Peptides against a protein of PDB entry 4JHK. Designs and how they scored, part 166

Target 1, 212 residues: chain A of PDB entry 4JHK
Amino acid sequence: EDYKIQSFDLETQKLLKTALKDPGSVDLEKVSSVIVDQSLKDQVFSREAGRICYTIVQAEAKQTNGSVFRRNLLNRLQQEFKAREETRKRSTQEWVCLVSFICNIFDYLKVNNMPMVALVHPVYDCLFRLAQSDALKNEEEVDCLVLQLHRIGDQLEKMNVQLMDELFNLLRDGFLLQEDLSSMGRLLLLEILEFRAGGWKLSDTAQKYYYS

## One batch from the design tools (peptide; made by RFdiffusion4, then SolubleMPNN)

Design b2_p27_5_s1 (from b2_p27_5, 13 letters changed)
Fold by OpenDDE base, seed 2:
Structure b2_p27_5_s1 (fold): chain B 212 residues (1-212), chain A 27 residues (1-27)
Amino acid sequence: as target 1 above (212 residues)
Amino acid sequence: SMDEELEKLIDQDIAEFEAAAKKAAAA
């Protein structure tokens, strides 16, 4: 299977390709750092990064029954998560990339084919932050919020329905009461409210948009 | 603390993954 790693230099591409096939032959700490760094710059890559990370995790488990890559990855992710408010203040783009990355790791990194419990609260915390009034007024943050909920909302709800209810209360209030939403932001909030109400099922058009 | 709890959960998830991988390799 091909992975979208064209944004990296040739040496880094080689490193990643080797990690995917023979993780024991590379510095997995370096690999994890490279993936996280790029994911913080490119939200589109964040989704691919999740898939790449999953493959490396599986490859290392198969090769050595090790978890060096995942541990390094999650430790770095935790560090970035802890600093999320500082990141948001510094750059909205970096912040939404961070959220996207955490959500995609949640989506792809499974334990016994189930979502990692350790990521549930961090994901919700990020989404709750995006659902605050100061974030909802920013279309870039609303785009991120709605995108993640389209992609992993059903999985998140299965992990904790109470938090999802609380989150959507905020989204409903934002949709109904907040005056400084963009037109598109308001439409996106309406869409996601309807999406959950419809059982997290996408139309054909929406499927193409969110998963192409 | 919340940080300590997160670390504990990470370790738990990793341990569960490793156990599952070991079982799969033995099959």
Scores: peptide ipSAE 0.117, ipTM 0.685, DockQ to the pose 0.917
Fold by OpenDDE base, seed 4:
Structure b2_p27_5_s1 (fold): chain B 212 residues (1-212), chain A 27 residues (1-27)
Amino acid sequence: as target 1 above (212 residues)
Amino acid sequence: SMDEELEKLIDQDIAEFEAAAKKAAAA
C-alpha cells in the first residue's frame, strides 16, 4: 500500500518507508517522534498517521517480536496528553491536531479488533474538553469534536456508554443554552446530536465526507 | 500464534500507559 507521506522531506520519507518495511533497521524512537510531531501540525496527516503506526507496529511484531515503536508512541502520546491544556493555550490548531491524532490511534491500533482500553479515557477527556463552553464557542474546536464523534463515536460508546451520555448532555446544553456559539457550530452540534440518536448511521453522502 | 503474541505485547503497553495516565491524573 502507498502511504501519504509527501509532506515530509525526502530523507524522512525514506525513513518512514524503511520503518514500514524493515522496522528493525531504523531508530523507531525517532520514527515515532517524527510521526507525532507531524500529526500535531497537520490534521490531514493525523489520520494517515494512525494507519502508518498500525503498519509499523505489525511489521515490528512480525519481524522481531518487538514493541519498541508502540511503546515510544504511547509514551509520547501520554506526554502530549498531559500537556494538552498548555497546547490548547498555545495553539488551537495544534490542540485539535492532538485530539485528531489520539482519536485516529484509538481507531487504528486495535487488539483483537478492539480499541485499546488505555486510550478510552484519554479520548473522552479530550472530547469533554472540546465540549466545555470555552471550547464550544470556537468553531475549529467544534469541527474537531464533531468529526471525531462521527469517526469513532460508535466505538467509544461501546467502550463506555455512561461517559458518552455525559458528553452528549454537555453538547445538548451547549446547543440549547450557550449564547456565543457560531451559527455553524450550533448546526454541527445539532447534527451530531441527531447522528447519535439515529444510531451513529450516516447517509452515503455523509459517509464519504467523514471517511474519505 | 503471531497475532496472539502481538496482542500480548500490546496488552503490556496498555498496562504501562494506563499506569502512567493514572499517575498523571493524580498529580
Scores: peptide ipSAE 0.031, ipTM 0.585, DockQ to the pose 0.040
Fold by OpenDDE base, seed 1:
Structure b2_p27_5_s1 (fold): chain B 212 residues (1-212), chain A 27 residues (1-27)
Amino acid sequence: as target 1 above (212 residues)
Amino acid sequence: SMDEELEKLIDQDIAEFEAAAKKAAAA
């Protein structure tokens, strides 16, 4: 299996490759930190990061029945989540990368083939933050919000339909009432409203856009 | 606090994951 890790230096690539195959032979805290750091800089990488993390978790479980990597990853994720408002103030890009990463971890790291309960509220908190009026006026944040809802909205709804209803009430109100939305932002909100109303099902064209 | 609750949930999920892994290895 090929992993998109060419953006890292050679030593880090070696570290990651070793973690994927022989996690017991590397510092898994360091591995987790490297993955998180890169994911906070590159939103595109966050999708790959989720897959990499999933593989390392499985490899460690198989090799040693351990969970050191998972624990370190989640601890770092928690730290970044706690600082999310400061991150948003510092850089919109870093903020949307953080949201993307959290959502991708939610998507890939399953427990008993189910989403991690521990991540449900953090994910919703991020999405609710993106649904606030000050965020909805920023196209980059709207794009992030809609992208995540396309990817994991159906899963999140299964975990807590009440929160999803509340979230979409905000999105509907934003679409209908907020005047300083960009044209694209308004279109994206309309699309996601219709997407949920349609049972979270994508056309082939939409599938390509959101998942390629 | 919310932070403490999150930590507890993480620990619970990890424990569940480990239990599942052990069960799978034994099967």
Scores: peptide ipSAE 0.030, ipTM 0.608, DockQ to the pose 0.932
Fold by OpenDDE base, seed 3:
Structure b2_p27_5_s1 (fold): chain B 212 residues (1-212), chain A 27 residues (1-27)
Amino acid sequence: as target 1 above (212 residues)
Amino acid sequence: SMDEELEKLIDQDIAEFEAAAKKAAAA
């Protein structure tokens, strides 16, 4: 299986490839840190990071029945989440990367093809934060919100339809009532409202945009 | 199975994560 890790230097690429194949031969704490650090800088990579993390978790479990990588990964994620408001104030870019990473972990880190139930509320918490009026006025945050809902909205709704209804009530109110939305922000909100109303079905063009 | 056990462990870890997140949000 091919992984998109060209953004790393050659030494780090080798480290990641080794972790994917033989996790017991590398420092898994270092590997997890590298993945999280890059995910907090590059929202596009965070998608691939989810898949990489899932593979490493499986490889370690099969090889040693261990969970060192997962533990380090989740601990680091927990630390970042605890500081999310400070991160948001410091850098909107880092904040949306954090949200993206959490959502992508939810999307990829499955067992028996089932999502982690315990991640449902944390993911919704991030999305609800993005749906607040102070975030909706920021186009970068709206873009992040809409992107995640396109990618995992249907899965999240299956886990908790009540929370999804509440979230979309906020989005509807934002679209209709909030005056300081950007033109693009307003367009994105309308699109996601219609997307859900249509049963989370994507056009071919939209499919390429969100999943290629 | 190994997968089922892994899922349980992951859920436990994430439950702790969620609890910590809620605590931080309340502060």
Scores: peptide ipSAE 0.090, ipTM 0.610, DockQ to the pose 0.037

Design b2_p27_5_s2 (from b2_p27_5, 13 letters changed)
Fold by OpenDDE base, seed 2:
Structure b2_p27_5_s2 (fold): chain B 212 residues (1-212), chain A 27 residues (1-27)
Amino acid sequence: as target 1 above (212 residues)
Amino acid sequence: SMDEELEKLIEEDIEAFKKAAEEEAKK
């Protein structure tokens, strides 16, 4: 498989490529840190990061039956999650990148072909935060919320339908009652409400947009 | 209050995440 890592310098690219092929020969803590750092800056890379992480996890498991990379990745992710409110206050862009990264890790980093249970509540917590009134008035946060729900909403619902119902109650209330939504924000909320109501199924065009 | 309840839930989830992440990392 080809991985989109052109945004990194050559040394880092080599590090990542080696991690993908021979994880035992590199510092996997450093690899995890690099991936997380870049994912917090580049929302597009966050999507690719999920695939990269999954591949490294599998490669390490196959090579040494180890889980050093996953451990370091999750530890760093936990740290970032704990600091999410501070991150949001500091930079909306970094905040939405964090949410995107967590969601993409949830999407791609499967364990025994199942979602990581550890990430279910953290993902919901992030989405609930995006569904608060102060976030819904911010178009960038609404865009992030809708994008993630398009990508992993069906999976999240399978993990906890009660939380999904509660989340969408907030979104409905925001759509109907919140006065300071942007026009685009309101449209996005309506779209995602209808998307879930339709069974989380995307058109071919929409699928390409949200999953490419 | 709603805010207090939310904060409590977040704290509980963080703790759960910590424990669950450790378990997942061992697999």
Scores: peptide ipSAE 0.030, ipTM 0.603, DockQ to the pose 0.073; fails the geometry check
Fold by OpenDDE base, seed 1:
Structure b2_p27_5_s2 (fold): chain B 212 residues (1-212), chain A 27 residues (1-27)
Amino acid sequence: as target 1 above (212 residues)
Amino acid sequence: SMDEELEKLIEEDIEAFKKAAEEEAKK
């Protein structure tokens, strides 16, 4: 499998590859830190990091029935989540990478084939932050918001429909009432409103835009 | 205010997240 780790140096790539196959032979705390650090810098990697993490978790479970990697990963994730406002102030790019990473972990890192309940509120908190007026005026944040909702919106709604209703009330109000949205931002909001209304089903155009 | 309420909810969720994440990491 290709885990899209080409952005790392060769030594780190080797470390990650070893973690994927023989997690007991590497420092899993270091591996988790490397993955989180890169996810905050590289949006492409951030979007795929969940798959890598899931594979390592499964490999460790199979090898030793351990969960050292998952524990370290979630601890680091919690730290980054706590610092999310500072991250947003420092760099919009890092902020959207963080949101993407958290959402990707939610999507891929399942326990007993179910999303982690612990991540539901953190994910919603991130999405609600992106749905605030000061964020909706930034096209990069709107793009991130809409992308995540396309990917995990149906799962999130199943976990908490009330929060999803509240979130989409904000998005509707933003679409209808906010004056300083970009043209693309407004189009994206309209699209996601229609996407949920249609039962979270992608059009051919939307699929190409978000997943190609 | 709405902002104050949101801040409180986030703070509560952070603590809940930390605890729940640790528990789920053990599963």
Scores: peptide ipSAE 0.029, ipTM 0.569, DockQ to the pose 0.075
Fold by OpenDDE base, seed 3:
Structure b2_p27_5_s2 (fold): chain B 212 residues (1-212), chain A 27 residues (1-27)
Amino acid sequence: as target 1 above (212 residues)
Amino acid sequence: SMDEELEKLIEEDIEAFKKAAEEEAKK
């Protein structure tokens, strides 16, 4: 598999490659920290980090029956989640990357082949924040919201349909009532409303766009 | 405001996330 780690320097790439193959030979706390830090800065990496994390988790479990990486990752994730409003105020890009990362972890980092229940509310909280009026007026935040719903919306709905209904009530109200949406933002909201109404099924063209 | 109401709900979930994350990390 191709892991998108080109944004790291060569030394860090070596560290990550070693973690993927021989996790017992590296400082897994450092590895988790590096992944989270880069996920907050690099949108391309943040949307792929979940797959990398899952691979490291599986490698550690197989090699040492350990869970050091997952523990450190989740602890750092919790810290970043708690500080999400500060992050949003500091940098919209970092905030969007954080949401993307959390959603990607939810998507890929399964426990016993099931989504981590612990991440359901945090993911919804992030999406609800993106669905507020002050966020919907920012196209970058709308892009993030719609992208995550395309990728994990069906899974999230299975975990809690009531929260999904509430979320889409906000999106509907935003589309219908909010006047300071960008043209693209309005189109994206309409598209995602129709996407869910259609049972979360993508056309071939849409599938290529959102999963490329 | 709706933002303030949401913030209150999130504060409740933050503590829940902390506890749940700790439990998941042990599985």
Scores: peptide ipSAE 0.027, ipTM 0.530, DockQ to the pose 0.067; fails the geometry check
Fold by OpenDDE base, seed 4:
Structure b2_p27_5_s2 (fold): chain B 212 residues (1-212), chain A 27 residues (1-27)
Amino acid sequence: as target 1 above (212 residues)
Amino acid sequence: SMDEELEKLIEEDIEAFKKAAEEEAKK
């Protein structure tokens, strides 16, 4: 498989390629840190990072039946999650990258073909934060929120429908009551409200857009 | 407010996330 790692220097690319093929021969803590660091900078890579992480986890499991990479990844993820408000204040771009990364890990890094239960609340917490009034007025945050819900909303709802109902109550209220939404933000909220109401079903056009 | 209560719940969930993540990493 081809992985989009061209944004890294050659040494790091080699490290990642080795991790994908022979995880036991590299420092998996370093690998996890590199992936997280880049995911916080590049939202495009953030999506690819989910696939990369999944592959490394599989490779390690097959090679040694180990889970060192996943442990380090989740530890780093937790650290970033704890600091999410500080990240948001420092950089909206890094914040939405963080959310995207967490959501992509949830989407791709399955355990026994099931989502990791440990990530359910953290994902919802991030989405709830994006659904607050101070975030909804920022188009970049709304875009992130809607994008993630398109990608993993159906999975999240299956994990906890009550939280999804609460989240969409906030989105409905934002759409109806908040005065300082951008035109695009308002359209995006309407779209996602309708998307869920339609059973999270994507058209062919929407499929291409949200999963490209 | 509802938002304040939600923030408190999020903060409380951080510790739960830590524990759950550790358990999940062992699988």
Scores: peptide ipSAE 0.030, ipTM 0.559, DockQ to the pose 0.068; fails the geometry check

Design b2_p27_5_s3 (from b2_p27_5, 12 letters changed)
Fold by OpenDDE base, seed 3:
Structure b2_p27_5_s3 (fold): chain B 212 residues (1-212), chain A 27 residues (1-27)
Amino acid sequence: as target 1 above (212 residues)
Amino acid sequence: SADEELEALIDKDIAEFEKAAKEAAAA
């Protein structure tokens, strides 16, 4: 498989490639740290990070029946999640990258082909935060919110439909009642409302946009 | 809280993952 890791320096690329093939030969804590750090800087990489993480987890399990990488990854993710409000205050960009990363980990790291239960409420918490009035007025946060819902909304709903209903109540209210939404933000909210109403089914054009 | 739940469930999910991996390897 080909992984998009061109954003890293050559040494780090080598480290990641080695981790993908022979995880037992590298410092998996360092690898996890590198992946998380880059995911907090590059939202586009966050999706690729999910694939990379899944592959490393599988490789380690197969090679040594170990879970060192997964443990370190989730521990780091937990730390970042706990500090999410401070991160948001410091940098909107880092905040949306964090949300994207958490959502992508949820999407890719499955346990027996099911999402990790541990991530359900944290993911919803992030999305609920993005659905608050102070976040909806920021187009960057709306972009993030809508993107994640397009990617994992159907999975999240299967895990907890009540929370999804509550979330979309906020989105509906934001769309209808909030005065300081950007034009694009309002359009995105409308689109995601209709997307769910349509059973989370994407058009061909939308499929390319969100999953390319 | 969400963060507390994450803390409580991470170890459980890891354990389940390891169990599933072992079962798959044995099959």
Scores: peptide ipSAE 0.028, ipTM 0.597, DockQ to the pose 0.704; fails the geometry check
Fold by OpenDDE base, seed 1:
Structure b2_p27_5_s3 (fold): chain B 212 residues (1-212), chain A 27 residues (1-27)
Amino acid sequence: as target 1 above (212 residues)
Amino acid sequence: SADEELEALIDKDIAEFEKAAKEAAAA
């Protein structure tokens, strides 16, 4: 299985490859830090990062029955989550990368093939923040919101339908009542409203757009 | 478990955030 880690220097690539195969031989705190740092800079990498993280977790569990990597990863995520408002203030790009990364970890880092319950509220909190009026007027934040809902909306709804209803009430109100939405933002909100109404099923065209 | 502990910590953080947001809105 190939992992997209060519953006890292050779030493870091070696570190990551070793973590994937022999996690007990590397500093897993350092590995987690490297993955999080890169994910906060590159939203495209965040998807790959989720897959990498899951693989390392499984490798460590199999090799040593340990959970050092997962613990360090989640601890770092918690730190970034706690600082999310400061991150948003500093950089919209870093903020949407953070949201994307948390959502992708939720999507990939499953326990017994189930989402981690501990991440449900943090994910919803991020999505609710993106659904506020001050965020909906920013196309980059709307892009992030809609992308995550396409990727994990059905899973999140299964975990807490009440929160999903509340979230979509905000999105509906934004679509209908907010005047300073961009044209693209308004189209994206309409699309995601229809997407959920359709049972979270993508058309072939939409699938290509969001997952290619 | 570690996951339960993390959940508790994160939930606390969210609760504190919500509290702070409400306080800011009331000011």
Scores: peptide ipSAE 0.028, ipTM 0.568, DockQ to the pose 0.064
Fold by OpenDDE base, seed 5:
Structure b2_p27_5_s3 (fold): chain B 212 residues (1-212), chain A 27 residues (1-27)
Amino acid sequence: as target 1 above (212 residues)
Amino acid sequence: SADEELEALIDKDIAEFEKAAKEAAAA
């Protein structure tokens, strides 16, 4: 499999490649930190990072029946989640990268082929934050919100439909009542409202856009 | 299972983080 890690220096690329193939031979805490750090800076990578993390988790499980990487990854993720409001205030870009990364981890890392229950509330908390009025006026945050809901909304709803209902109540209110939305933001909110109403079904074109 | 145990641990840690964050915000 090909992994998009060109943004890293050669030494780090080697580290990641080794982690993918022989996780027992590297410092998996360091690997997890590197992945999280880069995911907070690069949204494109943050998407790929989920797949990379999944592969490393599987490789370690097969090699040593261990879960050191996953533990370290999720511990770091917890730390970043805890500091999410500070991150948002510091950098909208880092904030949306964090949300994207958490959602990607939720999407790719499964326990018994099911989403990790531990991530359900953190993911919803992030999405609820994006659904607040101060965030909805920022197109970058709306983009992130809608993108994540397209990718994992159906899974999240299965985990907690009540929270999803509450979230979409906020989105509907934002769409209808908030006046300082961008034109694109308003369009995206309408689209996602319709998307859920339609049972989280995408057209072929939309499927390619959100999952390619 | 090991996975379930890890998830339980993570759940606990997250809950503690959230609690701490709320307490800090309220202080």
Scores: peptide ipSAE 0.030, ipTM 0.647, DockQ to the pose 0.051
Fold by OpenDDE base, seed 4:
Formats: C-alpha cells, sequence, structure tokens
Structure b2_p27_5_s3 (fold): chain B 212 residues (1-212), chain A 27 residues (1-27)
C-alpha cells in the first residue's frame, strides 16, 4: 500500500514508514501526535490519516498485541475535542480539519468491523455544532458538515437514529428558516436532506462530486 | 461528567480491541 506522506519532512516520513511496518521500534505517542497535528492543518491529509492510523493499529496488534498507538491517538483526540470551541474561534480551517479527522477515525478505526462507540457522541457533537445557525452561515463549515454526512452518515444513523433525526431537524430548519445561508450552502443542505431521505444512496452526480 | 463518561467509553473500546486482538492471535 502507498501512503501519501510526502507533505512531511524526510525524518518524519521515515518515522511514519517505520511505524507502519515496525510500530514497536518507534515512539508511538510521538507518531500519534504528529499525525493529529498534521491532520489539524491539512484536511486532505486527515482522510489519509485515518487509513494510516488503522494500519498502525493493526500492525501493533499483530506485532505485540498492544494498543499504545490507539490509546495515545484517542487521548489526543479527546483533548482536541474538548478544546473544539476554542479551536473554532481561532481557526475555522483547523476546526473543520478536526471534525474531518474525527469522522475519518470513526470510519476507519473499527473493532470487529464495528465503529468505536466512544466516538459516536463526539462525532454527533461536532456535527450538531456545525448545524448551529452561526456555523451554517459559513460555507466552509457547511461543506465539512455535508461531506462528513456523505461519508459516515449511514454508519452514524445505525449507531443512534434518534440523534440523526435531531440533527436533520436542525438542518431542515436551517434550510427553510435561516436567511443568511449562501446559495451554495442552501443547495448543499438540500442535497444532504435528499441524500438521507433516499437511504444514504448517492446519485450519479453526487458520486462524482464527493468521490471523484 | 461528560468527560468522565467519554474516558470510560474509550477505555471500554480499548479493552474490547485488545480482547479481539488476543483472540485473533490465538486462532
Amino acid sequence: as target 1 above (212 residues)
Amino acid sequence: SADEELEALIDKDIAEFEKAAKEAAAA
């Protein structure tokens, strides 16, 4: 497998490559911190980071039956999650990267092919925050919200349909009642409302937009 | 608190992961 880590310096690239192949030979706390830090700065990487994290977790499990990396990763994620409001105020870009990364970890870091229960409420909390009126007026936040729902909405609903219903009530209200939405934001909300209503199945056009 | 609950859930999931890994290694 090829991993997109060219954005890191050579030393860090070597560290990550070693972690992927021989996790027991590196400081896995440092590795987790590096991955989280970069994911908070690069939304494109945050998607790749989920896959990288999964691979490291599996490699460590196979090598030593350990979970040091996963533990450190989740601890760091919890810290960032707790500080999410401050992050949002400081940088919308870092905020949407954080949400994207948490969602990607939810998507990739499964146990027995099931999502990690510990991440369900944090993910919903992030999505609910993006669904508030002060966030819906920002197209960057709407883009993030809709993208994550396209990626993991069906899985999240299976974990808690009540929360999903509540979330989409907010999205419907935003779509219908909020006046300061951008034209694109309004279109995205409509699309995601229809996407869920259609059983989380993508149209041909939507497939090209989100996954091409 | 919500933080304590999250920690407990994380610990539970980690424990489940470790259990699954051990079972897979033993098979």
Scores: peptide ipSAE 0.030, ipTM 0.572, DockQ to the pose 0.906

